# Designs tried in a protein design run: peptides against a protein of PDB entry 7PB4. Part 147

Target 1, 105 residues: chain A of PDB entry 7PB4
Amino acid sequence: KMLNIKEYKEKLLSTLGEFLEDHFPLPDRSVKKKKKNIQESSVNLITLHEMLEILINRLFDVPHDPYVKISDSFWPPYVELLLRNGIALRHPEDPTRIRLEAFHQ
Target 2, 218 residues: chain B of PDB entry 7PB4
Amino acid sequence: DALQMAVGYFEKGPIKASQNKDKTLEKHLKTVENVAWKNGLASEEIDILLNIALSGKFGNAVNTRILKCMIPATVISEDSVVKAVSWLCVGKCSGSTKVLFYRWLVAMFDFIDRKEQINLLYGFFFASLQDDALCPYVCHLLYLLTKKENVKPFRVRKLLDLQAKMGMQPHLQALLSLYKFFAPALISVSLPVRKKIYFKNSENLWKTALLAVKQRNR

## One batch from the design tools (peptide; made by RFdiffusion4, then SolubleMPNN)

Design b2_p11_5_s3 (from b2_p11_5, 5 letters changed)
Fold by OpenDDE base, seed 2:
Parts: structure tokens; sequence; C-alpha cells
Structure b2_p11_5_s3 (fold): chain B 105 residues (1-105), chain C 218 residues (1-218), chain A 11 residues (1-11)
């Protein structure tokens, strides 16, 4: 049963990966290194696929607390996309935490 | 100069000690407004001020006024637009600010230096169609951005579903007509042959300013 | 999968 869930998860993620890369790619941050010393911490943004993988993994690994903390690597448009479409939900008491919506119905 | 001081004020924020914070803010805001409407703003100034307007650093009234004066002297950087879209998604701006941004983006579309990165945001703009307040302006934006490669079966379904929900809106019909042009096999429904595509362009707050920009850059 | 379809349809 667990193996089937993992395989299903991997297949789901692989199928989504191509779709997400084609339709929701990260913009090329031409980080024009403007010379001035503001350490704009080059926060490496993760792909939407990676974000979903994190959310799915958390749901399976910690089903009683399936929330993931939004990091600086989470591109805000991706977070908004997931929330707006009901794919993810914010924690009711902590807006910095999101979970995958349980499509269990 | 006065503009640099004003931009610097908005970027750095108010220094705590000034007894006349509101007066100082108004002074700098008026400076930005005057320069923007008279001469336009440099791309760097727009980059700074656009982010400020959408970051929620200031109140909605201030943000609205800043956004209304995001008039380019020459061009707007596509990077500024990409950053702005990110700020919109952080949720610190009002719904009215979001609407104003999309109106601005449509109005200023021709002044954006490049479109490659904006085209990558197509899916995000498309996802915003579900917001009833944004839908008319997003349809107009998508009408400007849509290429054949963007016309996918799932997007066609979403547009048709939206039309079923909202009725035959002129802005939806305009976008659907473009989709049918690129992919006639995906849209079997006979769309009324509208001779004129009507977007809510009548509400372009920047019409006079844009004419002036075009005249200066000729 | 229903989840994939839902995700694709919602995206």
Amino acid sequence: as target 1 above (105 residues)
Amino acid sequence: as target 2 above (218 residues)
Amino acid sequence: SLLLRQLIEEL
C-alpha cells in the first residue's frame, strides 16, 4: 500500500513537472547586479514542481501537521496560484504556513 | 533634485523624528506626481516606486496615487513588471490596487521594453481571470499577450466555463475570438462576429499622459 | 489520477 502511494506520487509529480515547466516557468531574474552593496540575498527560487513536491511530501510524511512554512524560496506568484485555486490552504492561525488541500473526497 | 529626494523618501521610509510626517509625505508625493505627468519618470524611478506602491509599505491612498503616476519618460523595464506581479501576489495590496495595476499594465503595455519575461507570466495572468473585478482587464492583457502556443485545451475549457458563469461578456468574447483565430479546432462554438473589439479602454486614466509620452519620443 | 486532473484543471 505505501509503495503504491509512493509510486503514485512519483508518477503524479513527473506528469505535473512537464506541464508546470511549460505553463508556469520561473522568470529569468536578470539580477542585474547593480553595483551597490545591497546584499540582495540571491534567494534561489524553487520551481512550482518542487513546491508541490514539498507540499505533497509533507502531507504524506506528517499527515497530522501537513503544513509547510513558506520560505523565501517560495515565489509569491506560485503561492498565490496554489491558494487561489484551492490547491493549498493557509494555516488558520499562521499565515506563513500552507498545506496541500486534501482532495480526499 | 526634488524628484530624487522624493523617491529616496519613499524608498527609505519616513525618518521617525519628523513632526510633520504627513506634510512631508504629501510634498514628496506631489513632486513625483508633477514630474511624472509633466515629463514622465525614468525606468529606474518606476522600478522603485512601483514596488513601493505594491509592497504595502504605505496606505492604500498613497499607493493608489503612486501607481497612477507610474508614467514612463521612455520605457518601463519588464523586470519592474515581473517584480510588481510578485508583490501583487504577496497580498499586502488592496483589491482596488490590483485592478489599478492591471489597468496600468494594459495602458503602458507598449512602453515595456521587452515582453519575453512578461509572456512567461501568461499562466499567472490567466489564473487571475477568476477574479470578477480583474477579469475585464486581465482579458485585455491576455489579448495583448496571447500567442498560438498559449492556446491550450484546458485554457479554452476555463474560458468557456467562465463564459457560462458570467455570461457573454465583451472582454471574454474578444479573448475567445483570438483563441479561435489561433486554434479554430478547439472552439466549435460560433462566436458572434463582432466587428469591433471593445475593452474597457474608455477608462484609461493615462490617455493624455500616453499621448504626451509618444510625442516626446518621436 | 483524480488529484492530477483536479490539479491540472485548477491550475
Scores: peptide ipSAE 0.061, ipTM 0.836, DockQ to the pose 0.080
Fold by OpenDDE base, seed 1:
Structure b2_p11_5_s3 (fold): chain B 105 residues (1-105), chain C 218 residues (1-218), chain A 11 residues (1-11)
Amino acid sequence: as target 1 above (105 residues)
Amino acid sequence: as target 2 above (218 residues)
Amino acid sequence: SLLLRQLIEEL
């Protein structure tokens, strides 16, 4: 059963990867390193695919607390996309935490 | 320069020592407004101020006033728009600010230097169609952005579902008509032959300013 | 399959 879930998860993620890359790519940060001291925090943004992978993994690994803390690597438009479409939910008491919606109904 | 001081004030925030914080804020805001409406703002100034307006650093009244004066002298950087969309999604701005931003984006669309990165945001804009307050302006934006490659079966379905929910809205019909133009096989429904595409006049707030910008750049 | 379909349908 666990192997089937892992395989299913991997297949799901692989199938989503191409779709998400095509339709929801990260904008190219014009890292024009203009030298001025603006601490543009070089936060490495993760892909939507990677974000979903984190959320899916958390749901499977810790089903009783399936929430993931929103890090600086989470691009705000992706977070909003997931929340707005009901794919993810905010923690009721901590808006910095999100989980995948349980689609298992 | 008074404008540089004003922009610097908004960027760095109020220096603690000013007893009259509100008067100082108003002074700098008026400076920005006056320059913006008279001459337009440089792309760098718009970059800074647009992000400030959407970051929630200041109150809604201030943010609204800043957005209303985001008038370019020449061009707006697409990077500023991408950053702005990011701030918009953080949720620290009001719903009215979001609406105003999309109105601004439509009104200023031709003044954005490049569209490549904005086109990558197509899916995010499309997802905002479900917001009733944003929908008219997002439809207009999508009408400007839509390419054949963006017209996918799942988006067609979403638009038809929205139409079923909201009724035959002129802005939605305009977008659907464009979709049908690019991919007639995906839209089997007969769309009313509207001779004129109708969007809400988002440009009304900036009409005079936009005319002035176009005149300066001729 | 269902989750993927739902995800694709909602995106």
Scores: peptide ipSAE 0.061, ipTM 0.846, DockQ to the pose 0.080
Fold by OpenDDE base, seed 4:
Structure b2_p11_5_s3 (fold): chain B 105 residues (1-105), chain C 218 residues (1-218), chain A 11 residues (1-11)
Amino acid sequence: as target 1 above (105 residues)
Amino acid sequence: as target 2 above (218 residues)
Amino acid sequence: SLLLRQLIEEL
């Protein structure tokens, strides 16, 4: 049972990877290092694929608390995309936490 | 410079707890408005002020006024637009501000220096079609952005489903017609031959300003 | 398979 879940997860993530890279890539930050003290949050944004991987992993690893904290590495458009399409849900009491929606098999 | 002081006020916030915070804010806002409508704003000024208007730092009334005066002297940086889209998704701005932003983006589209990064946001804009308030303006934006490579079977299905739900909307028909042009095999449905694509241009708040910008840059 | 299809179709 566990092996089938892991294999299914890997297949799901691999299939999504190509689609997400093609249709929802990260914008190229033209890091023109102009020295202005805008704390260019040196925070490396993660891909949508990586974000989904985190959410899926959390759902499988901690099913009783499947919520992930939104970090600065989470690009806001990705979060909004997942929430708007019902792929993810915000925690009812903590808007900084999101979970993968339980899709009925 | 009065404009630099005004931009600095919005960027850094009020320096002193002046007893007349509202008067100072109004003074700086009027300065920005006057310069923007008279001469346009530099790309750097738009970069700063656009982010402020969408960040939720100020109230909706102030944000709306700032956004309405985002008139370029010459060009708008695509990076400013990418950052702005990010701010829209943070959820600190009102629905009315989001609508105004998309109206602004369509109105100012030709003044954006590059489109490569904006084209990468195609999927995000497409996802916003489901918002009834945004849909007319997003359709117009997508009409400007759509390339053959963006026309996919799943997007065609979504547009047709949206049409089934909302009825035949002129803005949706315009986008579907463009999709049919790029990929006729994906759209078997006969679309009414509309000779003139009418997006809601009637409420272009910037029509006079845009004419002035075009005249200055000739 | 169904979940993936739903995700792809919703995205």
Scores: peptide ipSAE 0.060, ipTM 0.835, DockQ to the pose 0.079
Fold by OpenDDE base, seed 3:
Structure b2_p11_5_s3 (fold): chain B 105 residues (1-105), chain C 218 residues (1-218), chain A 11 residues (1-11)
Amino acid sequence: as target 1 above (105 residues)
Amino acid sequence: as target 2 above (218 residues)
Amino acid sequence: SLLLRQLIEEL
């Protein structure tokens, strides 16, 4: 049973990876390094695939607290996409935490 | 310069001690409005002010006024638009601000310096079609952005589903007609050959300003 | 569930 879940997870992530890369790529930050001192923290944004992987892993690893804290690496459009489509849910008391929607069918 | 002082005020926020915070805010807002409508704003000024308008730093009334005066002198940076979309997704702006932003984006589309990064946002804009308030403006934006590579079977299905739900809306028909042009095999439904594409005139708010910008860049 | 399912079904 656990092996089937892992295999399903891997297959799901693999299948989603190509789709997400094609249709929801990260914008190229052509940050022209003009030296203006605005410490725009060079926070590396993660892909939507990586974000989903984090959420799925958290659900499997810590099912009693499946929430992930939104970091600066989480691109806001990705967060909104997941929330709007019911793929993720915000923590009821902490809006900085999100979880994967439990597909309990 | 009065404009630089005004932009600096919005960027840094109100200094704690001013008893007349509202008067100062109004003064700076009027300065920005006056310059924007007369001469347009530099790309750097639009970058700063657009982000402020969408960040939720100020109230909806102020944000609306700032957004209405995001008129370029020459060009708008695509980076400013990408950042703006990011702020829009943070959810600190009102629904009315979102609508206004899409109207602005459509109206100012030709003044955006590059489209490569905006085209990467295609999927996010497409997802916003489900919002009834945004749908007319998003259809117009997608009509401007859509390339052959964007026309996918799943997007066709979603558009047809939306049409089934909302009826034959002119803006949706315009987008579907473009999809059929790029991928006729994906759309079996006979679309009425409308010679005229009808979008809501999103440009009406900026019509005079846009004419002035075009005259200056000629 | 629906989007992921739709996404999977489309893929």
Scores: peptide ipSAE 0.040, ipTM 0.830, DockQ to the pose 0.110

Design b2_p11_5_s4 (from b2_p11_5, 8 letters changed)
Fold by OpenDDE base, seed 5:
Structure b2_p11_5_s4 (fold): chain B 105 residues (1-105), chain C 218 residues (1-218), chain A 11 residues (1-11)
Amino acid sequence: as target 1 above (105 residues)
Amino acid sequence: as target 2 above (218 residues)
Amino acid sequence: MLKLRELIEKL
């Protein structure tokens, strides 16, 4: 039973990876190193695939607290995409935490 | 320069100690408005002010006025648009600001220097079709962005589902007609042959300013 | 498999 869940998870993530890379790629932040002091925090944004992987992993690993804290690496359009389409939900008391909804049904 | 002082005020924020914060804000806002409508703004000024308008740093009334005067002198940087889309999703701007942004984006589309990164946002814009307030303007934007490679079976299904829900809206029909043009095998439904594509006149707010910009850059 | 399809359909 556990082996089937891991294999299913890997297959799910693999299939999602190709789709998400094709349809929801990150925009190339031309980090124009213009030296001016605006701390544009050079936070490396994660892919939508990586974001979903984190959410899926949290759901499987910690099902009693399946929420992930939104970090600066989470591109806001991806967060909004997941929330608007009912793929993710915000924590009712902490808007900085989200969970994967699609696997709770 | 009065414009540089105004932009600097919005960038740095109001100095805490001024008793007349509202008068100072209004003065700088009028300076930006006057220059933008007369001459247009430089790409760097648009980059700064567009981000400010969408960041939620100021109230909705101020943000709306700033966004309305995002008129280019020559070009808008694609990077500014990508950053703006990011801010739009942080949830610090009103629904009316989101609508205004998409209207602005459609109106200013030809003045954006590059489209490669905006085209990568296609899936994001497509997901925004579900918002009834945004749908007409997003359809217009997608009509401008859509390439053959973007026309996929799952997107066709979503558009047909939206049409079933919302009825035969002119903006949805325009986008579906374009999809059928690129991929006729994916759309079996007979679309009414509309001789005239009908989108809401998003450009009406900037029509006079855009004509002036086009005349200066000829 | 059903949940993945639903996810893809929602995206």
Scores: peptide ipSAE 0.154, ipTM 0.823, DockQ to the pose 0.077
Fold by OpenDDE base, seed 4:
Structure b2_p11_5_s4 (fold): chain B 105 residues (1-105), chain C 218 residues (1-218), chain A 11 residues (1-11)
Amino acid sequence: as target 1 above (105 residues)
Amino acid sequence: as target 2 above (218 residues)
Amino acid sequence: MLKLRELIEKL
């Protein structure tokens, strides 16, 4: 039973990866135009695939507290996409934390 | 100059000590408005002010006034638009500000220097079709952005489902007609042959300013 | 179990 869940998780993530890369790629921020003064915080944004992987892993690893803290690596459009489509939910008391919606019912 | 001081005020924020914060704010707003409508703004000034208008740093009235005067002298940087879309998703701006932004984006579309990065945002704009207030303007934006490669079976299904829910809206029909043009095999539904594509006139707020910009860049 | 199809349909 546990092996089937891990295999299912890996298959799900693998299949989602290609779809998410094709339809929701990160904008190329590589235009490091050397404009001197704006310390654009060199925060590396993670892919939507990586974000979902983090959320899925947290749900499986810590089911009693499945919430992930939104970091600066979380691109706001991705967070909004997940929340708007009911894929993720905000913590009721802490808007900086999100969880994967339990589709397991 | 007065414009540089005004932009610097909005960027750095109000210095705590001024008792007349509102008068100072109004002075700088009027400076930005006057220059923007007369001459347009440089791409760098638009980059700064657009982000400020969407960041929630100021109240809705101030943000609305700033956004209304985001008129380019020459071009708008696509990077400014990408950053602006990110700010829209943070949820610190009002629904009315979001509507105004999409109206602005459609009106200023031809003045954006490049479209490659904006085209990568296609999926995010498409997801915003579910917002009833945004839907007319997002359809217009998507009509401008859509390429053959964007026309996918799942997007066709979503548009048809939206049409079933909202009825045969002119802006939705315009987008569906474009989808049918690129991929006729994906759309079996007979679309009424509307000879005229009708979008809400997003340009009305900037019509005079846009004419002036086009004249200066000829 | 979250079906991949359901997730894709929500996106």
Scores: peptide ipSAE 0.142, ipTM 0.844, DockQ to the pose 0.077
Fold by OpenDDE base, seed 2:
Structure b2_p11_5_s4 (fold): chain B 105 residues (1-105), chain C 218 residues (1-218), chain A 11 residues (1-11)
Amino acid sequence: as target 1 above (105 residues)
Amino acid sequence: as target 2 above (218 residues)
Amino acid sequence: MLKLRELIEKL
C-alpha cells in the first residue's frame, strides 16, 4: 500500500512538472544587480511545480497537519491560482497557511 | 523637484512625526496627478508608484488615485508590469483595484516597451477569467496577448465552459474567435460572425491622456 | 484523491 502511494506521488509530480513548465513558466526576474539601494527583496521565487511539490510532500509527510506556511518564495499569483481553482485551501484560522485540497476529498 | 519629492514620500512612507500626515499625503498625491496628466511620468516613476499602489502600503482610495495617474511620458517598463502582477493577488488589493489594474494594463498595452515577460504570464491572466468582475478586461488583455502557441485544448475547454456558464458574452466571443483563427480544429462550435470586435469600455479612463502621449511622442 | 486529470483540468 505505501509503495503504491509513493509511486503515485512521483508519477503525479513528474506529470505535473511537464505540464506546468509548458503552461505556467515563471517570469524571468533576472534583475541584473545594479547597485541602487532599492531593497529589491531578491527572494528567489519558486515555480508552480515546486509549490505543488511542497504541498504534496507536506500532505504525505504530515497528513494530520497538511498545511504549508506561505513564504516569500511563493509568488502570490500562483498562490491565488491554486486557491481560485480549488487546488489549494487556506487554513480557516491562519490565512498564511495553505493545504492541497485535491487529496483531502 | 516636486515630483521627485512626492515619489520619494510614497516610496519611503510617511515620517511618523508629521502631525499633518493627511495634508502632506494629499499634497504629494496632487503633485503626482498634475505631472502625470500634463506631461506623463517617466518609466522609473511608474515603476515605483505602480508597485506602491498594488503593495497595500496605502489605503484603497490612495491606491486608486495613484493607479489612475499611471500615465507614461514615453514608455512603461515590462518589468514594472511583471512586478505589479506579483502584487495583484497578495490579498492586500481590493477587487476594485484589481479591476482598475486590468483596465490600466489594457489601456496602456501599446506603451509597454516589451511583451516577452508579459506573454509568460499568459496562464495567470487566463486563470483570472473565472472572476466575473475581471473577465471582460482579461478577455481584452488575452485578445492582445494571444499567440498560436497559447491556444491549447485545455484553454479551449475552459473558454467553452465559461461560455456555457456566462452565455455568449461579446468579450468572450472575441477571444474565442481569435482562438478559432489560430486553431480552427480545436473549436468545432459555430461562432457568430461578428464583424466588429466589441470589448466593454472601449472608452477607457485615459483616452484623452493617451491621445496627448501619442501626440508628444510623434 | 483528485485524479491527475482533474487537477490538470483545474489548472
Scores: peptide ipSAE 0.030, ipTM 0.573, DockQ to the pose 0.079
Fold by OpenDDE base, seed 1:
Formats: sequence, structure tokens, C-alpha cells
Structure b2_p11_5_s4 (fold): chain B 105 residues (1-105), chain C 218 residues (1-218), chain A 11 residues (1-11)
Amino acid sequence: as target 1 above (105 residues)
Amino acid sequence: as target 2 above (218 residues)
Amino acid sequence: MLKLRELIEKL
């Protein structure tokens, strides 16, 4: 049973990786920090792939508390996309935490 | 205000008990249409109504009418556009609504207050190129959004594959020409030197309204 | 699985 879950996780991540690499490739992190003074919080936004990977990993690693804390690296439009599509759910008591829903059905 | 009542109706939804639901809906819809075409809508009103039009809360006919009257008084919030794009991914709106949205987005592009977050949605828009109905309008949108950093080898490949499938479409050629401008080494294909870029006139639906908006904001 | 797959299919 556990082996099948790991294999399933890997297959899911691979399928997502292939899809998201084709459509949502990793932004080249090469935005060199040019020192211009505007305190635009240089929060490195993660890709949709990375976000989904984090959510999937949390679901498999901690199934009893599958919630991930939304960090500043989580681009709000991606969070909204996941929530509105029913891919993710907010924690009922903590709106800063989300879980992957796709495996709770 | 009649407009506030109309927006509030769409936001809260129809009160279950009214026997005249359709008449009330039509009244409020006409109120929104009249104000939008005469004066434009505030950014907050567009935020609410655009979200409703794409959420699938109402029927396609109503959603289409709402979307057609998403005319700004001054500006459209980038956040409203981001929310709208998120609804497109849910798939509760019709294909015709999606086409209309992209036409609207191109037509209203200059009235959007910021572009930073919209530029981050580049991949979502690019994925929509595979839809034959969306492709002409998405190419136009991408032509407006494309920066050097967006021009990647995989996207070049996808555009060339799409051109092989669909033929040498003017809108694809326009986008490819822009890609070649930013990254000439990625595009070995000789593109016909068309002096004029031809996109479908997406703005035609709003041409009169857009002229009026520009006149009010001068 | 279905919703994510549906998203992937819709994207």
C-alpha cells in the first residue's frame, strides 16, 4: 500500500512537472538583485509547479495535517486559482493555511 | 443609487421569494448597461461585475451582457483582471464568454492600472493559444505583454508547431515577429517582412465607448 | 485526481 502511494505521488509529480514545464516553466531565478532602493519586497515568487508540489508533498507526508502555510512566495493569483478550482481548500480556522483537496474525495 | 442597487443585486444574488425574478434581473442589467455605456463604471463596480460574469452564477446570456458593459470610467484594477483569469480556469463560463473576455482584455488593456501581475500570467495566456477560437485574441494580448524574458525556446517551438497546424496566420506571424525581435537566435525561420501587423479588431465592440472614456479622461 | 487532471486538461 505505501509503495503504491509513493509511486502514485511520483507519477503525479512527474505528470504535473511535464505539464507545468511545458506551460509554466520555472522562471529563470536570474533576476539579479540590482540594488535599486525601492523596498519592493524581493520575495522570490514560486511557480505554480512548485506550489502544487509543496501541497502534494504535504498531503502525502502529513496526511493528518495536510495544510501548508501560505508564504509570501505564494503568488496570490495562483492561490486563488487553486482555491476557486477546488484544487485547494483554506483551513476553516486559519485562512493563511491551504490544503490540496483533490485527494480528500 | 440605482447602479449600487443593481450591482448589489448581482453580488448578493436574486432574493428567492420574488415572483418577478426575470423582470428584476432585466431591470438591474439595463441599469448597469445604461450607466456603463454613458459614464463608464468605477473600478470597484467592474471588480464585482466582472467576477460575477465569469463565475457562472448567472446564465450565459446574462454573463455576456455584463461582460459587454465592463467599460471603465477611468481605470480597471489589475486585481480584477487576475481574478477574472482565475475564473476562466474554473471552466464555469462558456467558450463564447472566454472569447469575449479576451477581446475585452485587449480592448481595455490601456485602461488597466498596472501590468506586473498580468505579465506573470503570461504562461496562462500562452497555453490558451491552443484554442482556435481564442488564438487570434490571445496572440494580440501576448503581443502587448511579451517582454524579452518571456521569449523562451519552448514557447518558440510551440508557436512554430501551432503555425504548422493552423498555417501562417497574421496574428501568429505578428507574435513570432516580436519573438524574433527579442530573440533573433531562437527563430531561424524567415518571417515575411510585413510592414503592417494585422490583428482582429477586438475593440470594435467598444470603439464608441472607448472614445468616450478617453474624452472624459483628457 | 479528477480536479487536478481537469485543470491540466483545461490548461
Scores: peptide ipSAE 0.045, ipTM 0.673, DockQ to the pose 0.109; fails the geometry check

